# Peptides against a protein of PDB entry 2AZE: the designs that were tried, part 181

Target 1, 148 residues: chain A of PDB entry 2AZE
Amino acid sequence: AQECQNLEVERQRRLERIKQKQSQLQELILQQIAFKNLVQRNRHAEQQASRPPPPNSVIHLPFIIVNTSKKTVIDCSISNDKFEYLFNFDNTFEIHDDIEVLKRMGMACGLESGSCSAEDLKMARSLVPKALEPYVTEMAQGTVGGVF
Target 2, 101 residues: chain B of PDB entry 2AZE
Amino acid sequence: GRLEGLTQDLRQLQESEQQLDHLMNICTTQLRLLSEDTDSQRLAYVTCQDLRSIADPAEQMVMVIKAPPETQLQAVDSSENFQISLKSKQGPIDVFLCPEE

## One batch from the design tools (peptide; made by RFdiffusion4, then SolubleMPNN)

Design b1_p26_1_s2 (from b1_p26_1, 10 letters changed)
Fold by OpenDDE base, seed 3:
Structure b1_p26_1_s2 (fold): chain B 148 residues (1-148), chain C 101 residues (1-101), chain A 26 residues (1-26)
Amino acid sequence: as target 1 above (148 residues)
Amino acid sequence: as target 2 above (101 residues)
Amino acid sequence: APLPSRLSSNDIPKGTSVTYTLVKRI
């Protein structure tokens, strides 16, 4: 009786941990695809232009962005050494990291939302090692979540 | 019995978790390879055009923040206003807007 | 806690604050 209860608790703990790891794995896959796709895009673009973009025209990873209405009043205070910033907003804002930006750019091929065309899926598969391809396929089909 | 069933389930879950760990390790390795490749890092950038595509400057102001790792970000809802506080211990923080803004 | 990929000001409980850490990434 008590033995079964203990094992049931452990079972539930393991199931939850697996679920968390599945989520983490999916995120890692998306990051990998997004980064590789971004690099590929930029490499191609620079080759076509036969030159890199102006240094001040690009934003290298990592970064975050804050967006708010253009009407939002923002007050900013900066420490002398620029180690501290304080922003005051009179309206709502959003913060996005670089991964989120890449996803919205389509660099993850729509895999993050399960909105992949056949071409998107093909691209996504091409950007991961063979061992990850089945998982990418499952993500695209929305069949991830089971225990394997 | 139930005990045997639970024991078997736990063994199966262990195998599943090990497989996940393996796949995660593969991903981590790939990401590390990208971080160690200087050419990839050189090409790991977005443009202001990219940012405009996701947040139209006509309607939204987009602020870019480049901060050292381990920078603390505090967000506050003061009911009437909102605040973002950044505190770095490893170096200066760079904040800028795209030139067209 | 690490900063989430997306954080809306609406995710902050009214009258409170949340603190995150920027994580090193490639």
Scores: peptide ipSAE 0.566, ipTM 0.919, DockQ to the pose 0.858
Fold by OpenDDE base, seed 5:
Structure b1_p26_1_s2 (fold): chain B 148 residues (1-148), chain C 101 residues (1-101), chain A 26 residues (1-26)
Amino acid sequence: as target 1 above (148 residues)
Amino acid sequence: as target 2 above (101 residues)
Amino acid sequence: APLPSRLSSNDIPKGTSVTYTLVKRI
């Protein structure tokens, strides 16, 4: 009885660990797709333009953004060495990292929400190694974890 | 019986986790390769237009923050207002506004 | 804790503070 109980605990532990790793893997896949898709987009755009964009016209990863209403009053204090910033907002704000930005741009092909068209899924699959394609398919279908 | 079933489950879970670890290693490797590829990093950028598509500057102000790794971000909801504090230990922080074009 | 991909001011409990770290990805 106690032996079985111990194994049950271990089983639950392993299941939880697997679940966590699944989440991590999904995020890694999304990042990979998003990054590669972004690079591909920009490469194509630069080729057509026959030049890179002006350096100050683009924002290289990594970055985060803060957005708030244009009506929001923002007070900012900066240390002399620019190691410290303090912002005060009189209204609500949102913070998004670069990954979130890429997702909203559609760089993850809608895979993040399981909202992939056939073309989106094709693109997503093309941006990962072959070994990851089945998992991408599972993500699109919402069947991740079915084999566990 | 129950013991045998549990033992079998654990074996199956072990195999599943090994497969999962393998896939994660592949993903991690790919991301490292991307980070090490100069051309890819050169092309890893968004435009202000991209940001406007997410948060329209007509209605929203968009602030961009480029901070070194391990920078601490503290967000506070005070009785008076909201605050964001950034503290870097590895270098200066760059902050700029996305212009409304 | 690492900074989440999305953080709203509404996610901060009133009168409290939350601290995150910008981490190196890979």
Scores: peptide ipSAE 0.570, ipTM 0.920, DockQ to the pose 0.810
Fold by OpenDDE base, seed 4:
Structure b1_p26_1_s2 (fold): chain B 148 residues (1-148), chain C 101 residues (1-101), chain A 26 residues (1-26)
Amino acid sequence: as target 1 above (148 residues)
Amino acid sequence: as target 2 above (101 residues)
Amino acid sequence: APLPSRLSSNDIPKGTSVTYTLVKRI
């Protein structure tokens, strides 16, 4: 019936919206874990060293990195006010944001790929509020994507 | 029947979405708290050693870009070379290499 | 659109450009 058809359309709409929100939530969780884990790591390291690192030796978030071969020729043009930059590369480059860097550092505990060890999962769970722990578990198991 | 089944599905989906919204709100709140915590912000950094683990400076040049929010980044493949254009509206952009390089 | 976590120059279609916005997260 027409009514059923209308509900089918609505069902599909909701499913897609839920899927999008799931992806967004997963990313938010990963960011939270990564940030908190980074802070925790650095706090511990500074305590052990009994001093903070030299200011010019660290890069505070947020940042992005661009990497390319050391052989790549880069031409850079900078506006006088440094509001504009133009880089020309004669070879390929990659751009990574800070979140990607943190993930590769293991700050997200491998949760991003669903390859958490038991210890990684424990760490990940400890860095989120209780309400998020079940979802973290699902992410680790790779079971996210279905309907609750 | 089909109608009853669909109606039930929609109710379940609504519940699921509400749960997601709730969880997202929690996450957003946590991230906001991190941004507002001075100590956390002080400790939110990586080292050049960390970056080396991502891209070995022995083979790869690593350029760090510190840009204000809402900075536009345009990447271009001109068929002859590649380009990155940065345009900030809120302040200067800082670009540098790790001191060890 | 916000900048993706990873962008390779190979992700740019030949002869074209892509534009993203840097967003504040924390």
Scores: peptide ipSAE 0.597, ipTM 0.923, DockQ to the pose 0.920
Fold by OpenDDE base, seed 1:
Structure b1_p26_1_s2 (fold): chain B 148 residues (1-148), chain C 101 residues (1-101), chain A 26 residues (1-26)
Amino acid sequence: as target 1 above (148 residues)
Amino acid sequence: as target 2 above (101 residues)
Amino acid sequence: APLPSRLSSNDIPKGTSVTYTLVKRI
């Protein structure tokens, strides 16, 4: 029946939307964990040093990085007001945003790759509100994807 | 029947999506709180040592770009080389290299 | 579109360009 067909279309639309939201939530959770873990690390480090680091020695978020071989020839042109940059590379490069950097630093506790030890999972859980802990556990187990 | 089954599925999916939305709201709220906390923002930084741990400066050059929000980044693969173009409308762009060890 | 977390030059089709926007998250 046409009614059933319409409902099936709606069902599929909702399933796809849920799938997208699941992906978004996982990324948001990883960001939250990474940020809080970074702040915690730096707070502890500054406490141990009894002083903050020199201003020009740190890079505050947000940022992006470009990495390439040291042998890569890079030409750069900059506008007078520094509003425009043009870089030319004679070889391959990679661009990473700050979140990717934090993940690779281990700030997301390996949760992003399913490489989460018991201690990593404990840390991850401690950095999210209580309501998010079950979802963090499922992420660590790789069991996210079903309907809850 | 088929109709009843589909109706039940839609109700369950609606409940699941609502729960998902709730969790997302909690998460976005936490991120917003972090952005509003001045101490957290002060501590939200990495060091050149951190970046060196990601890309070995002995083999890789690491360039840091700090740009205002909504800055446009264009990457081009030409027949001879690659290009990155940055264009900001809200302020100057800061680019610097992490020093080698 | 916002800049992805990772972009390799190999992700750019030869002879073409890709454009992204830097987005503030926090």
Scores: peptide ipSAE 0.601, ipTM 0.924, DockQ to the pose 0.873

Design b1_p26_1_s3 (from b1_p26_1, 11 letters changed)
Fold by OpenDDE base, seed 1:
Order: C-alpha cells, then sequence, then structure tokens
Structure b1_p26_1_s3 (fold): chain B 148 residues (1-148), chain C 101 residues (1-101), chain A 26 residues (1-26)
C-alpha cells in the first residue's frame, strides 16, 4: 500500500539521520574529552612549574597544521593585508586540524580508535557528564550503532 | 500487520533520536561551558614539542595556521606541484613555524 | 558538529582541489 511505502521511506530517512547523529555525537564526545584532558594536563604542568609557559611557546586552539619534509621547497605569497596566502610545495604534505592533533597526542584516551586501557576508559568517563558515560563505554567497546 | 509494524518502528526510532538529541545537547552544553571559561581557554593550548611529537622532528617541518572563522582553505594537486590557498574575510591570517625548528 | 580535518596531498586527484571552510567549533 502507498501508506506503507511512505512509512518505509520515512523509516529509512530516520535511520540515516540517526546514523549521522550518532557519528556527530561520538565526535562531540571525543572533542569534549580531548579538550578537558588537554586543559587538565596543562593546568597540572603549570602548577608543577609554578608559572605559565612563555606566550610565544604555545599555540592556542583553534589552529591547523601543515607538515611536510624539511627538504620540501615551499614558495609563499601573501597579500598586503594578510587575508590571502598561497603556498606552493614541490612535494607531498599533510594537513591536520587541532582536534586531530589532540587525538594523536592521546588526549582522547584512545577512545577514537577503540584502543582504551582500563585507565584510559576511567579517564574518559571522568571527563564527561554522567549521562554520557554509558555512551563512552559503548564507544570503547565498539558497540555503538544500534538503536537504543 | 505491516502497517502496525512500521508504525511501531517509527515510534521506536523517534524515541531513539530524541535520546540522541538529548545527549548531543548535553555534550554541546559542556563544550560551550568550556568556551566560556576563561581559565579553560587560557589552558587550551599545545606546545611546539607536542606538534613535533606527532611528526618526526628530524625529518618534518610543521607549519601552524591560525585563521579567523569562515577562512577558506583550498588544497590543490596541480600537474607540477601541490598548492594550499588560504582566504579570509574576517581578518588577517597568521602562519608561522615553531621557534624551536 | 565539525568533523576533524585530516588530508594528505596524495588523497587529492591530480588536477583537482579540495576546499575546507573553517567554522566556529561551538
Amino acid sequence: as target 1 above (148 residues)
Amino acid sequence: as target 2 above (101 residues)
Amino acid sequence: APLPLRLSSSDIPKGTSVTYTLVERI
């Protein structure tokens, strides 16, 4: 029946939307954990040093990085107002945003790859509100994806 | 029947989506709280050592880009070389290398 | 929610481009 067909289309639409939201939620959780863990690390480090780091020695979020071989020849042109940049590379490069950097630093506790030790999972859980803890556990187990 | 089954599925999916929305709201609220906390923002930084830890510092050069929101980044593979183009509309772009390099 | 950015130049087909727009995280 046409009614059933319409409902099936709606069902598929909702399933796809849920899938997208699941992915978004996972990323949001990873970002939250990474940010809080970074702040915690730096707070502890500054307390131990009894002073903040020199201003020019740190990069505040947000940022993007480009990495390439030190042998890569890079030509750069910049507009007078610094609103426009053009870089030419004679070899390959990689681009990473700050979140990717934090993940590679271990700030997301390995949750992004499902490689959490018991201590990693404990840390991850401690950095989210109680309502998010079950989802963090499921992420660590790789069991996220079903309907709950 | 088929109709009843589909109707029930839709109700269950609606409940699941509402739960997801709730969790997402909680998460975004936490992120906003972090953004509004001046101390947290002051501490939201990495060092050049951190950046070099993810790329072999002996072999790799790390370029840092700080740009305003809505800045456009275009990466191009031309026949001759690779290119990165940056264009901002809200302010100047800052590009630099870590001083330790 | 913003997605993490990771791009290698090798992922770009020759003669093509990939464009990203930096957005506010929150």
Scores: peptide ipSAE 0.384, ipTM 0.907, DockQ to the pose 0.676
Fold by OpenDDE base, seed 5:
Structure b1_p26_1_s3 (fold): chain B 148 residues (1-148), chain C 101 residues (1-101), chain A 26 residues (1-26)
Amino acid sequence: as target 1 above (148 residues)
Amino acid sequence: as target 2 above (101 residues)
Amino acid sequence: APLPLRLSSSDIPKGTSVTYTLVERI
């Protein structure tokens, strides 16, 4: 009885660990797709323009974005060495990292929400190694974890 | 019986986890390759137009933060107002606004 | 790998703080 109980605990532990790794894997896949898709987009755009964009017209990864209403009053305090910043907002704000921005741009092909068209799925599959294609398909179908 | 079933489950879970680990290693490798590829890094950017598409500056102010790795970002809901604190250990932080134009 | 940052000020309990550490992704 105690042996079975111990194994049950171990089973639950492993299941939880697998669940965590699944989430991590999904995120890694989304990041890979998003980054590669972004690079592909920009490469194509620069080729068509026959020149790179002006350096100050683009924001290279990594970055963080803070957005708030234009009516929000923001007080900013900056250290002399610019190692420290303090912002005070009198209203609500949102923070998004570069990955979130890329997702909202559609760079992850809607895979992040399982909202992939046939074209989106085709793109997503094309941006990952062959070994990851089945998992991408599962993500699109919402069947990830079915084998566990 | 129950013991045998549990043992079998654990074996199956082990195999599943090994598969996950393998796939994760592939993904991690791909991301590292991207980071090491100069051309990819050069092309890893968004435009102000991209940012406007997700947060319209006509209605929203968009602040961009470029900070070194290991920078700490702290968001606080105080009794007075909302706060964001940035603390870098490796270098200066750059903050700028995305133009509306 | 750290999860993507997506935070609204409304997600922060009153009187508390949320801290993130920025890391290189690529």
Scores: peptide ipSAE 0.377, ipTM 0.908, DockQ to the pose 0.757
Fold by OpenDDE base, seed 2:
Structure b1_p26_1_s3 (fold): chain B 148 residues (1-148), chain C 101 residues (1-101), chain A 26 residues (1-26)
Amino acid sequence: as target 1 above (148 residues)
Amino acid sequence: as target 2 above (101 residues)
Amino acid sequence: APLPLRLSSSDIPKGTSVTYTLVERI
């Protein structure tokens, strides 16, 4: 009886760990797709323009974005070595990291919401190794985790 | 019995986790390859146009933060105002607006 | 693998704070 109880606890622990890993895997897949798609887009754009964009016109990953109303008053204090920043806002703001930005740009092909077209799914599959294609399909269908 | 069932479940879960680990390793490897490829690094950028396309440039300002890994970001909602604190341990932080703004 | 950072100031309860640690991804 006690042994069964111990095994049940272990079972739950493993299930929770697997669930966490599933979430992590999905995020890793989305990152891979987004990055490769971004690189592909930019390569094509530069080829079409016959030159790279001006250096100051692009923002290389990684980065974080803070957006707020243009009317928001922002006070900023910076340490001398620029290791510390403090911003004060008199109104609401939003923070997004680079991955979130890429998703909103459509670089993850809509896979993040499980709402991608057939063409988007085809693109997503083409940007991952063969072993990951079934999982990409499951993400698109919303059937991830059905193996358990 | 109950014991046999639990034992079997644990074996199956172990196999499932191993499969997940394998897939995660594949993903991690791919991301590492991207980070090590100089051409990919060069092309891993967004434009100010990209940022404006997602942030309503007519009404919103966009602040870009370039910070070293392990930088801590703290967001605070006080009774008086909203705050963002950045603290880096590895190097200077760069904050700027898109030049076209 | 860290999840993407998405935060609105409206998500922060008054008088509290949220902290994130930035991780290099590429």
Scores: peptide ipSAE 0.378, ipTM 0.907, DockQ to the pose 0.743
Fold by OpenDDE base, seed 3:
Structure b1_p26_1_s3 (fold): chain B 148 residues (1-148), chain C 101 residues (1-101), chain A 26 residues (1-26)
Amino acid sequence: as target 1 above (148 residues)
Amino acid sequence: as target 2 above (101 residues)
Amino acid sequence: APLPLRLSSSDIPKGTSVTYTLVERI
C-alpha cells in the first residue's frame, strides 16, 4: 500500500515535470522560428535595398519594451553609472520582451496560438530541423499535450 | 496488479521525458548556432516600424530597454502608482525611444 | 528554458512586486 502511494506521488511529479518541459519546448521552438524568420526577413530586405538600414533606425536583440499611454506621466531616476533605473508611472503599463514582440510581428508564423495558414505552417517547418517538424505540426493542429 | 501498472507507467514517463529532453537539446543547439553566427546576429533586429505595428505611438509611448544579462527588473503595483526598477550588475542600462517618437 | 516576458501592471497584485531576471538571449 505504501509502495503504491509512493509511486503514485512520483508519477504525479513526473507528469507535472513533463508538462512543464512540453511548454518549454514549445517556447524554444517558437523562439527558433521567430529568430530565423526575422533574420531571413531582414536579409531579404537588405538585399532588396542593396544596403543595410541606418544604424540608429534598428534595435538589435536582445531588448525589452515598456509601453504605456502617451498621457501617462513618467518620472525617471537614473543612477550616475546608469546601473539603476527607477520609473514611476501614474497609470498602467505593459512590459514585453523581444520574443513577445517577434510573436506579435508574426515571426512565429502564428504557431504560438495555433492559428497558422498552410503557408505559415510550411514556413515554420522549413525553419526547424527535421526532428522538430512533427512537433511543429502538432502545435499547429493543437494536438500537443499528450505523453509520447 | 496496481504496483506493476504504476511501475510500467513510470518507465513510460521516463521515456517520454527523455524524448522531450532530446528535442529540447536540438532546439538549444539551433539557438546556439544562431547566436554564434555573426551574420545572423547582425540581422537580428527590429525596426521602429515594427514596434509601431504592435504599439501605435499615436496612442502609446514605447520605451526600449537594453540591459546586460542578469539585470533585475522589478515591477510594482502600489495603491498610488506603478513602478519599474532596473538593477544591473554587469554594466550600464540603455533606455531610449524610437527616433520617430 | 527561459520563458518570454509579458507583463501587464494589472497582473501584479496591488501592494506587491514582481521581479524578473533578464536572461541573455540571441
Scores: peptide ipSAE 0.378, ipTM 0.906, DockQ to the pose 0.735

Design b1_p26_1_s4 (from b1_p26_1, 13 letters changed)
Fold by OpenDDE base, seed 2:
Structure b1_p26_1_s4 (fold): chain B 148 residues (1-148), chain C 101 residues (1-101), chain A 26 residues (1-26)
Amino acid sequence: as target 1 above (148 residues)
Amino acid sequence: as target 2 above (101 residues)
Amino acid sequence: KELPLRLSSNDIAKGTSVTYTLKKRI
């Protein structure tokens, strides 16, 4: 009886770990697709323009963005060594990391929300190694989670 | 019996986890390759137009933060307080505004 | 070379205060 109880505890632990790894894998796949798609977009754009964009017109990854109303008053305090910043706003704000920005730009092909057209899915599959293609398909269909 | 069933379940879960680990290793390898490719890193950027596309450019301003790993970002967003604090342990933080077109 | 970073929510929140940690993706 005690042995069975121990195995049940272990079973539950493994199930939870698998669930966490599934979530991590999905995020890694989305990042890979988003990055590769972004790079391809920019490469194509620069080739067509026959020049790179001005250096001050682009933001290289990684980054975080904060957006707020243009009417929002922001007070900023910065330490001498620039290790510490303090921003005080008089209104609400939003924070986004670079991956979230890329997702909203459509760089993850709508895979993150299950809004993936046939063309989007084709693009997504083309941006991952063959071994990951079945998982990408499952993500698009919302069928990820089959452990058995 | 119950013991045999649990033992079999654990073996199956082990196989499933190994498959996940394999796929994750493939993903991390691909991301590492991207990070090590100079040309890819050069092209890994967004434009101000991109940032404006996700935040109504007529109504919103966009502030960009570039900070080293392990930087702490604390955000308070309530009627009583609207605040963001940044604290880095590994180097200086750079903050700038996305210019208007 | 800097590796891409992600926001990671800390499991510690007081009221409406949320703390994030910038972590490497890989």
Scores: peptide ipSAE 0.305, ipTM 0.886, DockQ to the pose 0.293
Fold by OpenDDE base, seed 3:
Structure b1_p26_1_s4 (fold): chain B 148 residues (1-148), chain C 101 residues (1-101), chain A 26 residues (1-26)
Amino acid sequence: as target 1 above (148 residues)
Amino acid sequence: as target 2 above (101 residues)
Amino acid sequence: KELPLRLSSNDIAKGTSVTYTLKKRI
């Protein structure tokens, strides 16, 4: 009985670790898809325009964004070497990283929310190595979570 | 028996975890390849239009922060205090508004 | 060549203040 109980504790420990790794893998897949899709989009756009965009018209990854109301008053203090910034707002703000931006742009094909159309899923699969395609399919179907 | 069953389950879980590790290695390899590809990095950008599409351009302003790794960001967002503090250890931080705003 | 950064929370103080560390994704 005690031996079985010890193994059950270990079983639960491993299940939890697997769950964590599943989440990490899903995020890595989403990042890969989002980045490749973004690059593909921009490549196509530049080809159609027959030139790259002006330098001041684009923001290269990586970045973080802060958004707030246009009416928000922001006071900014910057150190001489620009190593430190302090912003004071008179109202609420939101912070997003670049991946969240890409997801909201649809660059992850709706895979992050399981909202993939057939075309979205096809795109997502095309942007990952063959070994990852089954997992992408499971993510789209919301069937990830089982032991494999 | 129960003991044998649990032992078998643990072996199966170990195999499953190894499979996950393998898939994760594939993913990280792909991401590294992207980071090392000059053309991909050149094309890894968003536009101000993209940013405006996710934040109501009529109501929101967007501040862009480009900071080196290990930069610390402290955010206070309450009814009493609204503050962001940035502290870099590896280089200067660049903050700007989207040029098309 | 620069790896994208992610926000990683490492401290929550008083329920109103959150400290993040910008980390490489991989």
Scores: peptide ipSAE 0.399, ipTM 0.899, DockQ to the pose 0.300; fails the geometry check
Fold by OpenDDE base, seed 1:
Structure b1_p26_1_s4 (fold): chain B 148 residues (1-148), chain C 101 residues (1-101), chain A 26 residues (1-26)
Amino acid sequence: as target 1 above (148 residues)
Amino acid sequence: as target 2 above (101 residues)
Amino acid sequence: KELPLRLSSNDIAKGTSVTYTLKKRI
């Protein structure tokens, strides 16, 4: 009985760990797709323009963004060495990292929400190694929750 | 018996976890390849238009933060206080606003 | 060689106060 109880505890621990790794894998796949898709988009755009964009007109990854109303009053204090910043707002704000921005831009092909069209899914599959294609398909269908 | 069943389940779960680890290694390898590819890194950018596209550009301002790894960001968002504190340990922080259209 | 960074939550201490640390994703 005690041995079985110990194994049940171990079983539950492993199940939870697998679930966590599944979530982590999905995020890694989304990042890969988003980054590759972004690079592909920009490559195409530069080819069409026959030149790269001006250096100061683009923001390279990585970055963080803060958005708030244009009416929000912002007070900023900066240390002399620019190691420290303090911003005070008079209203609410939002913070997003770069991958969230890419997702909202559609760079992850809607895979993050299971909202992939046939074309989106085709694009997503084309941006991952063959070994990951089945998992991408499962993500699009919402069937990843099962243990394989 | 029950013991045998549990033992078998644990073996199967171990195999499943190993498969996940393998797939994760593939993913991390791909991401590392992207990070090491100079051309890919050159093309890994967004525009201010892209950034404003995630919100209403007519009503929202977008602030961009470029900070070194391990930078700490503290955010307070309540009716009593709205603030962001940044503290870097590895270099200067660059903050700028996307130009308004 | 620049790696994408993520906001990793370290502490949800006082009400709506949240502290993040910028971490490399890979």
Scores: peptide ipSAE 0.417, ipTM 0.901, DockQ to the pose 0.287
Fold by OpenDDE base, seed 5:
Structure b1_p26_1_s4 (fold): chain B 148 residues (1-148), chain C 101 residues (1-101), chain A 26 residues (1-26)
Amino acid sequence: as target 1 above (148 residues)
Amino acid sequence: as target 2 above (101 residues)
Amino acid sequence: KELPLRLSSNDIAKGTSVTYTLKKRI
């Protein structure tokens, strides 16, 4: 009885670990797709323009954005060495990392929500190594919850 | 019996985790390759237009933060206090606004 | 040279205070 109980605990531990790794893998896949798709988009755009965009017109990854109403009053204090910043707002704000921005731009092909069109899924699959394609398919179907 | 069943389950889970680890290694390798590729890094950017599509500057102000790894960001968002604190340990932080136009 | 970063939530303190750490993606 005690042995079975110990194995049950271990089983649950392993299941939870797998679940965590699945979540991490999914996020990594989304990042990979988003990055590669972004790079492809920009490469094509620069080719069409026959030149790179002005350096001041683009924001390279990585970055974080904070957005708030234009009416929001912001007070900012900065340390001498710029190692510390303090912002005080008089209203609510939102924080987004670059991946979230890319997702909202559609760079992850809608895979993040599991609502890919056939074309989006095709694009997503094309941006990952062959070994990851089945997993991408499962993500699109919303069936990743299973164990291999 | 139950013991044999559990033992078999654990073996199967081990195999599943090994497969998962393999996939993760592939994925992390791909991301590393992207980070090491100069052309990819050069092309890894968004435009102000992209950000406007996410948050219209006509209605919202968009602040961009460039910070080194391990920078801490503390956010307080309540009816009584709205604050963001940034603290870097590895280098200076750069903050700028996206143009409204 | 600069690697992509992500926001990682660390803890929630004092009710509405959330602390993030910028982490490397890999």
Scores: peptide ipSAE 0.355, ipTM 0.894, DockQ to the pose 0.281

